Peptides against a protein of PDB entry 2V3S. Designs and how they scored, part 66

Target 1, 95 residues: chain A of PDB entry 2V3S
Amino acid sequence: PISLVLRLRNSKKELNDIRFEFTPGRDTAEGVSQELISAGLVDGRDLVIVAANLQKIVEEPQSNRSVTFKLASGVEGSDIPDDGKLIGFAQLSIS

## One batch from the design tools (peptide; made by RFdiffusion4, then SolubleMPNN)

Design b2_p21_4_s3 (from b2_p21_4, 8 letters changed)
Fold by OpenDDE base, seed 2:
Structure b2_p21_4_s3 (fold): chain B 95 residues (1-95), chain A 21 residues (1-21)
Amino acid sequence: as target 1 above (95 residues)
Amino acid sequence: SSIVGTSEGVKEAQEKMNASR
C-alpha cells in the first residue's frame, strides 16, 4: 500500500496530519475520501477536490510526492486562503 | 483503506474511524 499524509487545519485551525494507506486496485480515491469525511477528518464539501488530488498522487506517486490544493470549505472562511500556511488549503504527500 | 492515525492522536483517529463504519 501507499502510505500517505493529508495535512490540513482542524476546527481549531490547528494543523492536523492524517496518516492513511491507499492500496491501488482495492481502494478508490473517492472511497477513501468518503471515509475521511465520515470520520470527521475532512469537510464534506471537499470530497471532490480531495478525491481528485488523491487520485493524482496515487496514479504517479514517484512523480507526485506532494500536492497542495484549495479546499472548497475554505472559500467562505474569514481567513484569506494561503497555500503556504495551509489556510483554506490542504496538502497530500507520500509518507 | 486504513486510517493509521492523526497528529491529534491514534486513539482519536481510531474512534472516528469506528464511528464512521
Scores: peptide ipSAE 0.234, ipTM 0.687, DockQ to the pose 0.185
Fold by OpenDDE base, seed 1:
Structure b2_p21_4_s3 (fold): chain B 95 residues (1-95), chain A 21 residues (1-21)
Amino acid sequence: as target 1 above (95 residues)
Amino acid sequence: SSIVGTSEGVKEAQEKMNASR
């Protein structure tokens, strides 16, 4: 399996590193994303963007060691999105 | 898939995962 880390801010605006495994051929990007949402670790509004970027990184894990992407849940927030601080952004990386 | 843990705590992550099933 591919060992991954999803880094994003929690409801307290603290960085949270979520470690999980992805097995190609068994897991799907959407399925794993739904599990993360069901666990309360990812906002439901971010299903599409998380799944898309998860798919990207697992397709070519050797080339895509890290991807940072804008969250849908962060757009309407009071804080200005900032990819460097992961405000309104999340980061997927190969562990 | 399997959630191994979070920086908030492995136990908390596992509990959330179990509760979501």
Scores: peptide ipSAE 0.274, ipTM 0.688, DockQ to the pose 0.184
Fold by OpenDDE base, seed 3:
Structure b2_p21_4_s3 (fold): chain B 95 residues (1-95), chain A 21 residues (1-21)
Amino acid sequence: as target 1 above (95 residues)
Amino acid sequence: SSIVGTSEGVKEAQEKMNASR
């Protein structure tokens, strides 16, 4: 399996590293993303963007070691989005 | 898939998984 880390801010605006595994041929990007949402670790509004970037990283893990992307849930938040601080952004990396 | 843990702790991650099922 591919070992991954999803870093994003929790409800307290603190960075949280979520470690999970992805098994090609068994798991799907959308399925795993839905599991993260069901566990309350990812906002449901971010299903599409998380799944898209998860798919990107698992299809070419050798080339895509890390991806940072804007969250839909962060666009209308009170804080101004900032990819460097992961405000309104999340980062997905190969562990 | 398997959620191994979070920086908030393995216990917290497991509790979230259990609550989601």
Scores: peptide ipSAE 0.236, ipTM 0.682, DockQ to the pose 0.180
Fold by OpenDDE base, seed 5:
Structure b2_p21_4_s3 (fold): chain B 95 residues (1-95), chain A 21 residues (1-21)
Amino acid sequence: as target 1 above (95 residues)
Amino acid sequence: SSIVGTSEGVKEAQEKMNASR
């Protein structure tokens, strides 16, 4: 399996690393993303963007060691989006 | 579930490490 880390800010605005595994042929990007949402770790509004980037990284994990992407849930907040600080952004990386 | 665990309060050094990968 591919060991991954999803880094994003929690409800307290603190960085949180979520460690999970992805097994090609058994898991799907959308399925794993839905599990993250069901666990309360990812906002449901971010299903599409998380799944898309998860698919990207698992397709070529050797080339895509890290991907940072804008969250749909981040656009409605008062915080100014910042990819460097992961405000309104999340990061997927190979563990 | 594919979820293994979580770690809150990641230090800046670790953040930089992950961003540089």
Scores: peptide ipSAE 0.251, ipTM 0.630, DockQ to the pose 0.085

Design b2_p21_4_s4 (from b2_p21_4 with A8E A9G A14Q M17L A20K)
Fold by OpenDDE base, seed 2:
Structure b2_p21_4_s4 (fold): chain B 95 residues (1-95), chain A 21 residues (1-21)
Amino acid sequence: as target 1 above (95 residues)
Amino acid sequence: SSIVGTSEGVAAAQAALNAKR
């Protein structure tokens, strides 16, 4: 399986690393994203963008060691999105 | 990759995530 880390700020604006595995042929990007949402680790509004980027990284993990993407939940937030600080952005990376 | 940190609340959710899979 592919060992992944999702780096994401919580409601207190603290950075957290969330660890999970992805098994090609058994898991789907959308399915795992739904599990993350169900666990309360990802905002439900971010299903589409998380699934899309998870699909990207698991398709070619050797080439896509890290992907940073804009969250839908971050657009309507009070803070200005910043990919460098992961404000309104999240990062998926190979562990 | 390096683990930066995990809040206590996230730790509980992490366990829940693991249990669901």
Scores: peptide ipSAE 0.226, ipTM 0.792, DockQ to the pose 0.242
Fold by OpenDDE base, seed 3:
Structure b2_p21_4_s4 (fold): chain B 95 residues (1-95), chain A 21 residues (1-21)
Amino acid sequence: as target 1 above (95 residues)
Amino acid sequence: SSIVGTSEGVAAAQAALNAKR
């Protein structure tokens, strides 16, 4: 399996690393993303963007060691999105 | 990669995630 880390700010704006595995041929990007949402770790509005970037990293993990992407849930917040600070952005990386 | 700033709430959610998979 592929060991992944999702770096994401929680509702208190604290940065956290969420660890999970992805097994090609058994897991799907959308399925794992739904599990993250069900666990309360990802906002439901971010299903599409998380799944898309999870698919990107697992399809070519040797080339895509890290991906940073804009969250749909972050655009309406009071803070200006910033990829460097992961405000309104999240990051997936190979553990 | 290194683990950063895990709160109690995140730890519980992480455990729940792992248990369901």
Scores: peptide ipSAE 0.219, ipTM 0.788, DockQ to the pose 0.250
Fold by OpenDDE base, seed 4:
Structure b2_p21_4_s4 (fold): chain B 95 residues (1-95), chain A 21 residues (1-21)
Amino acid sequence: as target 1 above (95 residues)
Amino acid sequence: SSIVGTSEGVAAAQAALNAKR
Protein backbone atom coordinates (compact mmCIF):
# COMPACT_ATOMS: atom_id res chain seq x y z
CA PRO B 1 0.00 0.00 0.00
CA ILE B 2 0.91 3.63 -0.47
CA SER B 3 1.40 5.54 2.78
CA LEU B 4 0.05 9.05 2.53
CA VAL B 5 -0.21 12.15 4.65
CA LEU B 6 -2.89 14.77 4.23
CA ARG B 7 -1.89 18.04 5.84
CA LEU B 8 -4.58 20.63 6.31
CA ARG B 9 -5.92 23.06 8.85
CA ASN B 10 -8.80 22.23 11.12
CA SER B 11 -11.64 24.53 12.12
CA LYS B 12 -9.34 26.13 14.68
CA LYS B 13 -6.85 26.84 11.89
CA GLU B 14 -4.35 24.38 13.32
CA LEU B 15 -2.31 22.22 10.97
CA ASN B 16 -3.02 18.52 11.26
CA ASP B 17 -1.34 15.56 9.63
CA ILE B 18 -3.71 12.78 8.70
CA ARG B 19 -2.02 9.52 7.82
CA PHE B 20 -3.66 6.80 5.78
CA GLU B 21 -2.88 4.05 3.35
CA PHE B 22 -4.07 3.60 -0.19
CA THR B 23 -4.05 0.19 -1.82
CA PRO B 24 -4.30 0.33 -5.60
CA GLY B 25 -6.87 -2.05 -6.97
CA ARG B 26 -8.79 -2.11 -3.71
CA ASP B 27 -9.20 1.51 -2.71
CA THR B 28 -10.53 4.31 -4.88
CA ALA B 29 -9.65 7.95 -4.58
CA GLU B 30 -13.28 8.89 -4.16
CA GLY B 31 -13.90 6.16 -1.62
CA VAL B 32 -11.00 7.15 0.58
CA SER B 33 -11.95 10.80 0.26
CA GLN B 34 -15.45 9.94 1.40
CA GLU B 35 -14.00 8.17 4.42
CA LEU B 36 -12.00 11.28 5.27
CA ILE B 37 -15.15 13.34 5.04
CA SER B 38 -17.24 10.92 7.07
CA ALA B 39 -14.55 11.02 9.75
CA GLY B 40 -14.92 14.78 9.89
CA LEU B 41 -11.37 15.33 8.71
CA VAL B 42 -12.23 16.87 5.36
CA ASP B 43 -15.03 19.25 4.47
CA GLY B 44 -17.68 17.67 2.30
CA ARG B 45 -17.33 20.47 -0.20
CA ASP B 46 -13.80 19.30 -0.88
CA LEU B 47 -14.70 15.80 -2.04
CA VAL B 48 -13.98 16.47 -5.69
CA ILE B 49 -10.68 18.28 -5.24
CA VAL B 50 -9.36 15.84 -2.64
CA ALA B 51 -10.33 12.85 -4.73
CA ALA B 52 -8.79 14.34 -7.86
CA ASN B 53 -5.49 15.06 -6.17
CA LEU B 54 -5.47 11.76 -4.34
CA GLN B 55 -5.93 10.05 -7.69
CA LYS B 56 -3.08 12.11 -9.11
CA ILE B 57 -0.65 11.16 -6.38
CA VAL B 58 -1.51 7.46 -6.28
CA GLU B 59 -1.35 6.97 -10.03
CA GLU B 60 2.25 8.23 -10.12
CA PRO B 61 3.53 8.11 -6.54
CA GLN B 62 7.19 8.11 -7.54
CA SER B 63 6.91 11.36 -9.46
CA ASN B 64 4.04 13.01 -7.60
CA ARG B 65 5.56 12.90 -4.15
CA SER B 66 3.61 15.93 -2.99
CA VAL B 67 0.61 17.82 -4.31
CA THR B 68 -0.80 21.04 -2.89
CA PHE B 69 -4.25 22.06 -3.96
CA LYS B 70 -6.87 24.69 -3.35
CA LEU B 71 -9.82 23.71 -1.21
CA ALA B 72 -13.32 24.61 -2.25
CA SER B 73 -14.14 25.21 1.39
CA GLY B 74 -11.30 27.71 1.64
CA VAL B 75 -12.54 29.89 -1.19
CA GLU B 76 -15.62 30.87 0.74
CA GLY B 77 -13.71 31.68 3.88
CA SER B 78 -12.67 35.09 5.05
CA ASP B 79 -8.97 34.32 5.12
CA ILE B 80 -6.92 34.94 2.02
CA PRO B 81 -5.82 31.61 0.55
CA ASP B 82 -2.11 30.95 0.84
CA ASP B 83 -0.52 27.77 -0.45
CA GLY B 84 2.67 28.34 1.51
CA LYS B 85 0.80 28.52 4.79
CA LEU B 86 -1.83 25.99 3.72
CA ILE B 87 -4.61 28.48 4.23
CA GLY B 88 -7.41 27.43 1.96
CA PHE B 89 -5.05 24.78 0.64
CA ALA B 90 -4.24 21.23 1.60
CA GLN B 91 -1.28 19.03 0.83
CA LEU B 92 -1.10 15.34 0.05
CA SER B 93 2.27 13.68 0.21
CA ILE B 94 3.88 10.30 0.20
CA SER B 95 4.91 9.41 3.73
CA SER A 1 7.74 11.99 4.47
CA SER A 2 7.95 14.31 1.49
CA ILE A 3 5.47 16.74 2.97
CA VAL A 4 6.52 20.36 3.03
CA GLY A 5 4.67 22.36 5.62
CA THR A 6 5.06 25.62 7.41
CA SER A 7 7.18 26.39 10.44
CA GLU A 8 4.09 26.04 12.58
CA GLY A 9 3.43 23.01 14.71
CA VAL A 10 1.60 20.03 13.34
CA ALA A 11 -0.86 17.86 15.21
CA ALA A 12 -1.88 14.34 14.33
CA ALA A 13 -5.46 13.50 13.52
CA GLN A 14 -6.00 9.77 13.37
CA ALA A 15 -8.66 8.57 15.76
CA ALA A 16 -11.74 9.20 13.66
CA LEU A 17 -10.18 7.90 10.48
CA ASN A 18 -8.86 4.79 12.17
CA ALA A 19 -12.27 4.02 13.56
CA LYS A 20 -13.86 4.16 10.13
CA ARG A 21 -11.27 2.32 8.09
Scores: peptide ipSAE 0.205, ipTM 0.782, DockQ to the pose 0.125
Fold by OpenDDE base, seed 5:
Order: C-alpha cells, then sequence, then structure tokens
Structure b2_p21_4_s4 (fold): chain B 95 residues (1-95), chain A 21 residues (1-21)
C-alpha cells in the first residue's frame, strides 16, 4: 500500500498531518476521500478537489511526491488563501 | 515524512479513521 499524509489546518487554524494508506486496485480516490470527510477531517465541500488530487498522486506516486491544492472551503473564510502557509490550501504527500 | 503537529481533536478523528479502514 501507499502511505500518504494529508496536511491541512483544522477549525482552530492549527496545522495537522493526517496519515492513511491507499491500496491500488482495492481503494478508490473518491472512496478514501469520503472516509476522510466521514471522520470529520475534511470538509464535505472539498470532496471533488481532494479526490482529484488523491487520484493524481496515487496514479504516479514515484513522480508525484507532493501535491498542493486550493480548498473549496477555503474561499469561504476571511483569510486570504496562501499555499505557502496552507491557508485555504491542503497538501498531499508520500510518507 | 515528519509529523508537524496533531491536536487532540484530530488525534481522535485519526483513530476513528484507522478503526474504520
Amino acid sequence: as target 1 above (95 residues)
Amino acid sequence: SSIVGTSEGVAAAQAALNAKR
């Protein structure tokens, strides 16, 4: 299985690393993304963008070691999105 | 990869995620 880390800020704006595995041929990007949402770790509005980027990284994990993407939920907040500080952005990476 | 930090709330959710998978 592929060991992944999702780095994003919680409701208190604290940066956290969420660890999970992805098994090609058994797991799907959408399925795992839904699990993250069900656990309360990802906002439901971010299903599409998380699934798309998860698919990208697991499709070619040797070349896609890290992907940073804009959250749909981030545009609703008062803070200006910043990919360097992961404000309104999240990052998926190979553990 | 290195873990930057984990709040108590996220730790609990992480445990729940692990249990379901």
Scores: peptide ipSAE 0.260, ipTM 0.809, DockQ to the pose 0.257

Design b2_p21_5_s1 (from b2_p21_5, 12 letters changed)
Fold by OpenDDE base, seed 5:
Structure b2_p21_5_s1 (fold): chain B 95 residues (1-95), chain A 21 residues (1-21)
Amino acid sequence: as target 1 above (95 residues)
Amino acid sequence: SRERRRELLLEQRKKYGSHVR
């Protein structure tokens, strides 16, 4: 299995590393993204973008070691999005 | 497994709180 970390801010704006495994051939990017949402670790509005980037990283984990992407849930928030600070952005990486 | 992943995700939800905006 591939060991992954999803780094994103919680409701208190604290940055956390969410760890999970992905097994190619058994898991799907959309399926695992839905599990993250069901656990309250990803906003439902971010299903599409999380799944797309999860797919990207797991299809070639040796080449795509880290991806940072804009969250749909952060676009209309009070804070200005910033990829460097992961405000309105999240990061997936291979642990 | 999916069951193991679910348990680990819920554990982290308890630890870090909600990440829903």
Scores: peptide ipSAE 0.834, ipTM 0.970, DockQ to the pose 0.939
Fold by OpenDDE base, seed 4:
Structure b2_p21_5_s1 (fold): chain B 95 residues (1-95), chain A 21 residues (1-21)
Amino acid sequence: as target 1 above (95 residues)
Amino acid sequence: SRERRRELLLEQRKKYGSHVR
């Protein structure tokens, strides 16, 4: 299994590292993304972008050690999106 | 397993709170 970390801010704007495993051939990016949403760790509006980037990182984990992407849920927030601060952005990385 | 992943995710939800905006 691939050990992954999803770094993103909670509702209090605190940055958290969410840990989970992904098993190629058994899990799907879409399925695991839905599990993250069901657990309240990802906003439902971000299903597409999370799944796309999860797929990217698990298909070539040796070369794609980290991916940062813009959240749909962060576009209309009070804070201006900033990939460096992960404001309106999230990051997936290999643990 | 999916069950183990679910447990871990819920533990982290409890610890870090909601990430729904």
Scores: peptide ipSAE 0.835, ipTM 0.970, DockQ to the pose 0.931
Fold by OpenDDE base, seed 2:
Structure b2_p21_5_s1 (fold): chain B 95 residues (1-95), chain A 21 residues (1-21)
Amino acid sequence: as target 1 above (95 residues)
Amino acid sequence: SRERRRELLLEQRKKYGSHVR
């Protein structure tokens, strides 16, 4: 299995590293993304972007060690998006 | 497994709180 970390801010704007495993051939990017949403760790509006980037990192984990992407849930917030601070952005990486 | 992943995700939800905006 691939050990992954999803780094993103919670509702209190605290940055957290969410750890989970992904097994190619058994898991799907959309399926695992839905599990993250069901657990309250990802906003439902971010299903598409999380699934797309999860797919990207797991298809070539040796080449794609980290991906940072803009959250749909972050564009309507009061805070200005910032990829460096992961404000309105999240990061997936291989642990 | 999916069940183990679910358990770990829920633990982290409890630890870090909701990430729903």
Scores: peptide ipSAE 0.834, ipTM 0.970, DockQ to the pose 0.934
Fold by OpenDDE base, seed 3:
Structure b2_p21_5_s1 (fold): chain B 95 residues (1-95), chain A 21 residues (1-21)
Amino acid sequence: as target 1 above (95 residues)
Amino acid sequence: SRERRRELLLEQRKKYGSHVR
């Protein structure tokens, strides 16, 4: 299995590393993304973007060690999005 | 497994709180 980390800010704006595994051929990017949402670790509005980037990183984990992407839920927020600070952005990386 | 993953995700939800905006 591929060991992954999803780095994103919680409701208190604290940055956290969420760890999970992905098994190619058994898991799907959309399925695992839905599990993250069901656990309250990803906003439901971010299903599409999280699934797309999860798919990207698991397709070529050796070359795509990290991907940073804009959250749909962050656009509606009051804070200005910033990829460097992961405000309105999240990061997926290989553990 | 999916079951183990769910347990670990819920553990982290308890530890770090909600990430829903």
Scores: peptide ipSAE 0.834, ipTM 0.970, DockQ to the pose 0.936

Design b2_p21_5_s2 (from b2_p21_5, 12 letters changed)
Fold by OpenDDE base, seed 3:
Structure b2_p21_5_s2 (fold): chain B 95 residues (1-95), chain A 21 residues (1-21)
Amino acid sequence: as target 1 above (95 residues)
Amino acid sequence: SREERRKLLQQQRKEFGSHVR
């Protein structure tokens, strides 16, 4: 399995590293993304973007060690999005 | 397994709190 980390700020704006495994051929990017949402670790509005980037990193894990992407849930927020600070952004990386 | 992943995610939800905006 592929060990992954989703770096994402919680509702208190604290940055956390959420770890999970992905097994190619058994798991799907959309399926695992839905599990993250069901657990309250990803906003439901971010299903599409999380699934897309999860797919990207697991299809070529040797080449794509990290991907940073803009969250749909962060657009309506009061804070200005910033990829460096992961405000309105999240990061997936190979553990 | 999916079950083990679910438990791990729930544990981290308890530890880090909600990430819903």
Scores: peptide ipSAE 0.836, ipTM 0.971, DockQ to the pose 0.947
Fold by OpenDDE base, seed 1:
Structure b2_p21_5_s2 (fold): chain B 95 residues (1-95), chain A 21 residues (1-21)
Amino acid sequence: as target 1 above (95 residues)
Amino acid sequence: SREERRKLLQQQRKEFGSHVR
């Protein structure tokens, strides 16, 4: 299995590293993304973008060690999006 | 497994709180 970390801010704007495993051939990017949403660790509005980037990293984990992407749930927030501070952005990386 | 992942995610939800915007 591939060990992954999803780094993103919680509702209190605290940055957290969410760890999970992905098994190619058994898991799907969309399926695991839905599990993250069901657990309250990802906003439902971010299903598409999380699934797309999860697919990207698991298809070539040796070359795609880290991907940072803009959250749909962050565009309506009061804070200005910032990929460096992961405000309105999340990061997936190989553990 | 999916069940193991579910438990791990629930654990982290309790630890870090909700990430719903």
Scores: peptide ipSAE 0.837, ipTM 0.971, DockQ to the pose 0.934
Fold by OpenDDE base, seed 2:
Structure b2_p21_5_s2 (fold): chain B 95 residues (1-95), chain A 21 residues (1-21)
Amino acid sequence: as target 1 above (95 residues)
Amino acid sequence: SREERRKLLQQQRKEFGSHVR
């Protein structure tokens, strides 16, 4: 399995590293993304972008060690999006 | 497994709080 970390700010704007494993051929990017949403760790509005980037990183984990992407849920927030601070952005990386 | 992943995600939800905006 591929060990992954999703770095994402919670509702209190605290940055957390969410750990999970992904097994190619058994898991799907959309399926695991839905599990993250069901657990309350990802906003439902971010299903598409999380699934797309999860697919990207697991298809070539040796080449795509880290991907940072803009969250749909972060656009309408009061804070200005910032990829460096992961405000309105999340990051997936290989552990 | 999916069950192990579910438990791990639940633990982290408890630890880190909600990430729903």
Scores: peptide ipSAE 0.836, ipTM 0.971, DockQ to the pose 0.932
Fold by OpenDDE base, seed 4:
Structure b2_p21_5_s2 (fold): chain B 95 residues (1-95), chain A 21 residues (1-21)
Amino acid sequence: as target 1 above (95 residues)
Amino acid sequence: SREERRKLLQQQRKEFGSHVR
């Protein structure tokens, strides 16, 4: 399995590293993304972007060690999106 | 397994709180 970390700010704007495993051939990007949403760790509005980037990182984990992407849920937030601070952005990386 | 992942995610939800905006 591939060990992954989703770095994402919680409702208190605290940055957390959410760890989970992904097994190619058994898991799907959409399925695991839905599990993250069901657990309350990802906003439902971010299903598409999380799934797309999860797919990207697991298809070539050795080449795509980290991917940072803009969250749909962060666009309308009070803070201006900033990929460097992961405000309105999240990051997936290989653990 | 999916069940193990679910438990791990639940644990982290308790630890870090909600990430729903």
Scores: peptide ipSAE 0.836, ipTM 0.971, DockQ to the pose 0.946

Design b2_p21_5_s3 (from b2_p21_5, 11 letters changed)
Fold by OpenDDE base, seed 4:
Structure b2_p21_5_s3 (fold): chain B 95 residues (1-95), chain A 21 residues (1-21)
Amino acid sequence: as target 1 above (95 residues)
Amino acid sequence: SREERRKRLKEQREKFGSHVR
C-alpha cells in the first residue's frame, strides 16, 4: 500500500497531518476521499478536488511525491488563500 | 483494510478535531 499524508488545517486553523494508506487496485480515489469526508477530516465541498489530486498522486507516486491544491471550502473564507501557508489549500504527499 | 483505515481516520479525527469548514 501507499502511505499518504494529507496536510490540512482544522476548524481552529491548526495544521494537521492526516495519515492514511491507499492500495492501488483495491481502493479508489473517490472512495478514500469519501472516507476522509465521513471522518470529518475533509469538507464535503472538497470531494472533487481531493479525489482528483489523490488520483494524481497515486497514479505516479514516484514522480508526484507532493501535490498542493486549492480547496473549494476555502475560497469564501475570511482568510486570503495562500498555498505556502496552506490557507485555503491542502497538500497530499507520499510519506 | 478499509475497516482499519476507517478506524485510524476516526482516531485522528478525535485527536485533531474537525476539519470541516
Scores: peptide ipSAE 0.836, ipTM 0.971, DockQ to the pose 0.949
Fold by OpenDDE base, seed 1:
Structure b2_p21_5_s3 (fold): chain B 95 residues (1-95), chain A 21 residues (1-21)
Amino acid sequence: as target 1 above (95 residues)
Amino acid sequence: SREERRKRLKEQREKFGSHVR
């Protein structure tokens, strides 16, 4: 399995590293993204963008070691999105 | 397994709190 880390801010704006595994041929990017949402670790509005980037990283994990992407849930927030600070952004990386 | 992953995700939710905006 591929060991992944999803780095994103919680409701208190604290940055956390969420660890999970992905097994190609058994798991799907959308399926695992839905599990993250069900656990309250990803906002439901971010299903599409998380699934797309999860698919990108697991298709070539040696080439795509890290991807940073804008969250749909962060667009209407009070804070200005910032990829460097991961405000309104999340990061997926290979553990 | 999916069950193991679900358990680990729940544990991390308890540890880090909700990430729903």
Scores: peptide ipSAE 0.836, ipTM 0.971, DockQ to the pose 0.941
Fold by OpenDDE base, seed 2:
Parts: sequence; C-alpha cells; structure tokens
Structure b2_p21_5_s3 (fold): chain B 95 residues (1-95), chain A 21 residues (1-21)
Amino acid sequence: as target 1 above (95 residues)
Amino acid sequence: SREERRKRLKEQREKFGSHVR
C-alpha cells in the first residue's frame, strides 16, 4: 500500500496531517476521496479536485512525491488563498 | 482494509476536528 498524507486546515483554520493508505488495484481515487468526505476530513465541494490529485499521485508515486492543489471550498471563504500557507489549498504527499 | 481505513479516518476526525468549511 501507498502511505499518504493529506495536509489541510480544519474549520478552526488549524493545519493537520491526515494519514491514510491507498492500495492500487483495490482502491480508487474517487472511492477514497469519498471516504475522506464521509469522515468529515474533506469538504464535499472538493471531491473532484481531491480525487484528481489523489489519482495523479498514486499513478506514479515515485515521481509525484507531493502535489498541492486549490480547494473549491476555499474560493468562497473570506481568507485569501495562499498555496504556501495552505489557505484554500491542500497538499497530498507520499509519507 | 477499507474498514480499518474508515476507523483511522474517524480517529483523526476526532483528534483534529471537522475540515468541512
């Protein structure tokens, strides 16, 4: 299995590292993304972007060690998006 | 397994709180 970390801010704007495993051939990016949403760890509006980037990192984990992407849920927020601070952005990385 | 992952995600939700905006 691939050990992954999803780094993103919670509702209190605290940055957290969410750890989970992904097994190619058993799991799908869409399915695992839905699990993250069901757990309350990802906003439902971010399903598409999380799934897309999860797919990107798991298809070539040795080449794609980290991906940072803009959250749809962050656009409507009052805070100005910032990829460096992961405000309105999230990061997936290989553990 | 999916069940184990679900459990670990739940634990992290309890630890870090909701990430729904």
Scores: peptide ipSAE 0.836, ipTM 0.971, DockQ to the pose 0.938
Fold by OpenDDE base, seed 3:
Structure b2_p21_5_s3 (fold): chain B 95 residues (1-95), chain A 21 residues (1-21)
Amino acid sequence: as target 1 above (95 residues)
Amino acid sequence: SREERRKRLKEQREKFGSHVR
């Protein structure tokens, strides 16, 4: 399995590393993204963007060691989105 | 397994709190 880390800020704006595994051929990007949402670790509005980037990193894990992407849930927030600070952005990386 | 992943995700939710906006 592929060991992944999803780095994103919680409701208190604290940055956390969420660890999970992905098994190619058994798991799907959308399925695992739904599990993250069901656990309360990803906002439901971010299903599409998380699944798309999860698919990107698992299809070529040797080339794509890290991907940073804009969250739909972060656009309507009061804070200005910033990919460097992961405000309104999340990062997926190979552990 | 999916069950083990679910358990570990729940543990991290308890540790880090909600990430829903």
Scores: peptide ipSAE 0.835, ipTM 0.971, DockQ to the pose 0.937

Design b2_p21_5_s4 (from b2_p21_5, 11 letters changed)
Fold by OpenDDE base, seed 1:
Structure b2_p21_5_s4 (fold): chain B 95 residues (1-95), chain A 21 residues (1-21)
Amino acid sequence: as target 1 above (95 residues)
Amino acid sequence: SRAARRAQLEAQRAKYGSHVR
């Protein structure tokens, strides 16, 4: 399995590293993204973007060691999105 | 397994709190 880290901010704006495994051929990017949402670790509005980037990193984990992407849930907030600070952005990386 | 992943995710939810905006 591929060991992944999803780095994103919680409701208190604290940055956390969420760890999980992905097994190609058994798991799907959308399925695992839905599990993250069900656990309250990803906002439901971010299903599409998380799944897309999860797919990107697991299809070529040796080439795509890290991907940073804009969250739909972060657009309407009071904070200005910033990929460097992961405000309104999340990051997936190979553990 | 999926069950193990679910347990791991729930533990992290308990530890780090909600990430729903």
Scores: peptide ipSAE 0.834, ipTM 0.971, DockQ to the pose 0.936
Fold by OpenDDE base, seed 2:
Structure b2_p21_5_s4 (fold): chain B 95 residues (1-95), chain A 21 residues (1-21)
Amino acid sequence: as target 1 above (95 residues)
Amino acid sequence: SRAARRAQLEAQRAKYGSHVR
């Protein structure tokens, strides 16, 4: 399996590393993204973007060691999105 | 397994709190 880390801020704006495994051929990007949402670790509005980037990283994990992407849930927030600070952004990386 | 991943995610939810905005 591929060991992944999803780095994103919680509701208190604290940055956390969420760890999970992905097994190609068994798991799907959309399915695992839905599990993250069900666990309260990803906002439901971010299903599409998380799934897309999870797919990107698992299709070529050797080339795509890290991907940073804009969250739909962060667009209308009070803070200006910032990919460097992961404000309104999340990061997926190979553990 | 999926069940193991679910448990792992729930544990992290308990540890880090909600990430729903």
Scores: peptide ipSAE 0.834, ipTM 0.971, DockQ to the pose 0.937
Fold by OpenDDE base, seed 4:
Structure b2_p21_5_s4 (fold): chain B 95 residues (1-95), chain A 21 residues (1-21)
Amino acid sequence: as target 1 above (95 residues)
Amino acid sequence: SRAARRAQLEAQRAKYGSHVR
């Protein structure tokens, strides 16, 4: 399995590393993204973007060691989006 | 397994709180 880390801010704006495994051929990017949402670790509005980037990193994990992407849930937040600070952005990386 | 991943995700939810905006 591929060991992944999803780095994103919680409701208190604290940055956390969420760890999970992905097994190619058994798991799907869409399915695992839905599990993250069901657990309250990803906002439901971010299903599409999380799934797309999860697919990107697992299809070529050696060339895509890290991907940073804009969250739909962060567009209308109180803070100005910033990819460097992961405000309104999240990051997936290979553990 | 999926069950193991679910348990791991729930534990992290308990530890880090909600990430729903």
Scores: peptide ipSAE 0.833, ipTM 0.971, DockQ to the pose 0.937
Fold by OpenDDE base, seed 3:
Structure b2_p21_5_s4 (fold): chain B 95 residues (1-95), chain A 21 residues (1-21)
Amino acid sequence: as target 1 above (95 residues)
Amino acid sequence: SRAARRAQLEAQRAKYGSHVR
């Protein structure tokens, strides 16, 4: 399996590393993204963008070691989005 | 397995709190 880390901020704006495995041929990007949402670790509004970037990283994990992407849930927030600080952004990386 | 991943995600939710905005 592929060991992944999803780095994003919780409701108190604390940055956390969420760890999970992905097995090609058994798991789907959309399915695992839905599991993250069901666990309360991803906002439901971010299903599409998380699934798209999860698919990108698992299709070529040796080439795509890290991807950073804008969250739909962060656009309407009071904080100014910042990819460097992961404000309104999340990052997926190979562990 | 999917069951093992679910348990791992729930443990991290308990540790880090909600990430729903």
Scores: peptide ipSAE 0.834, ipTM 0.971, DockQ to the pose 0.935

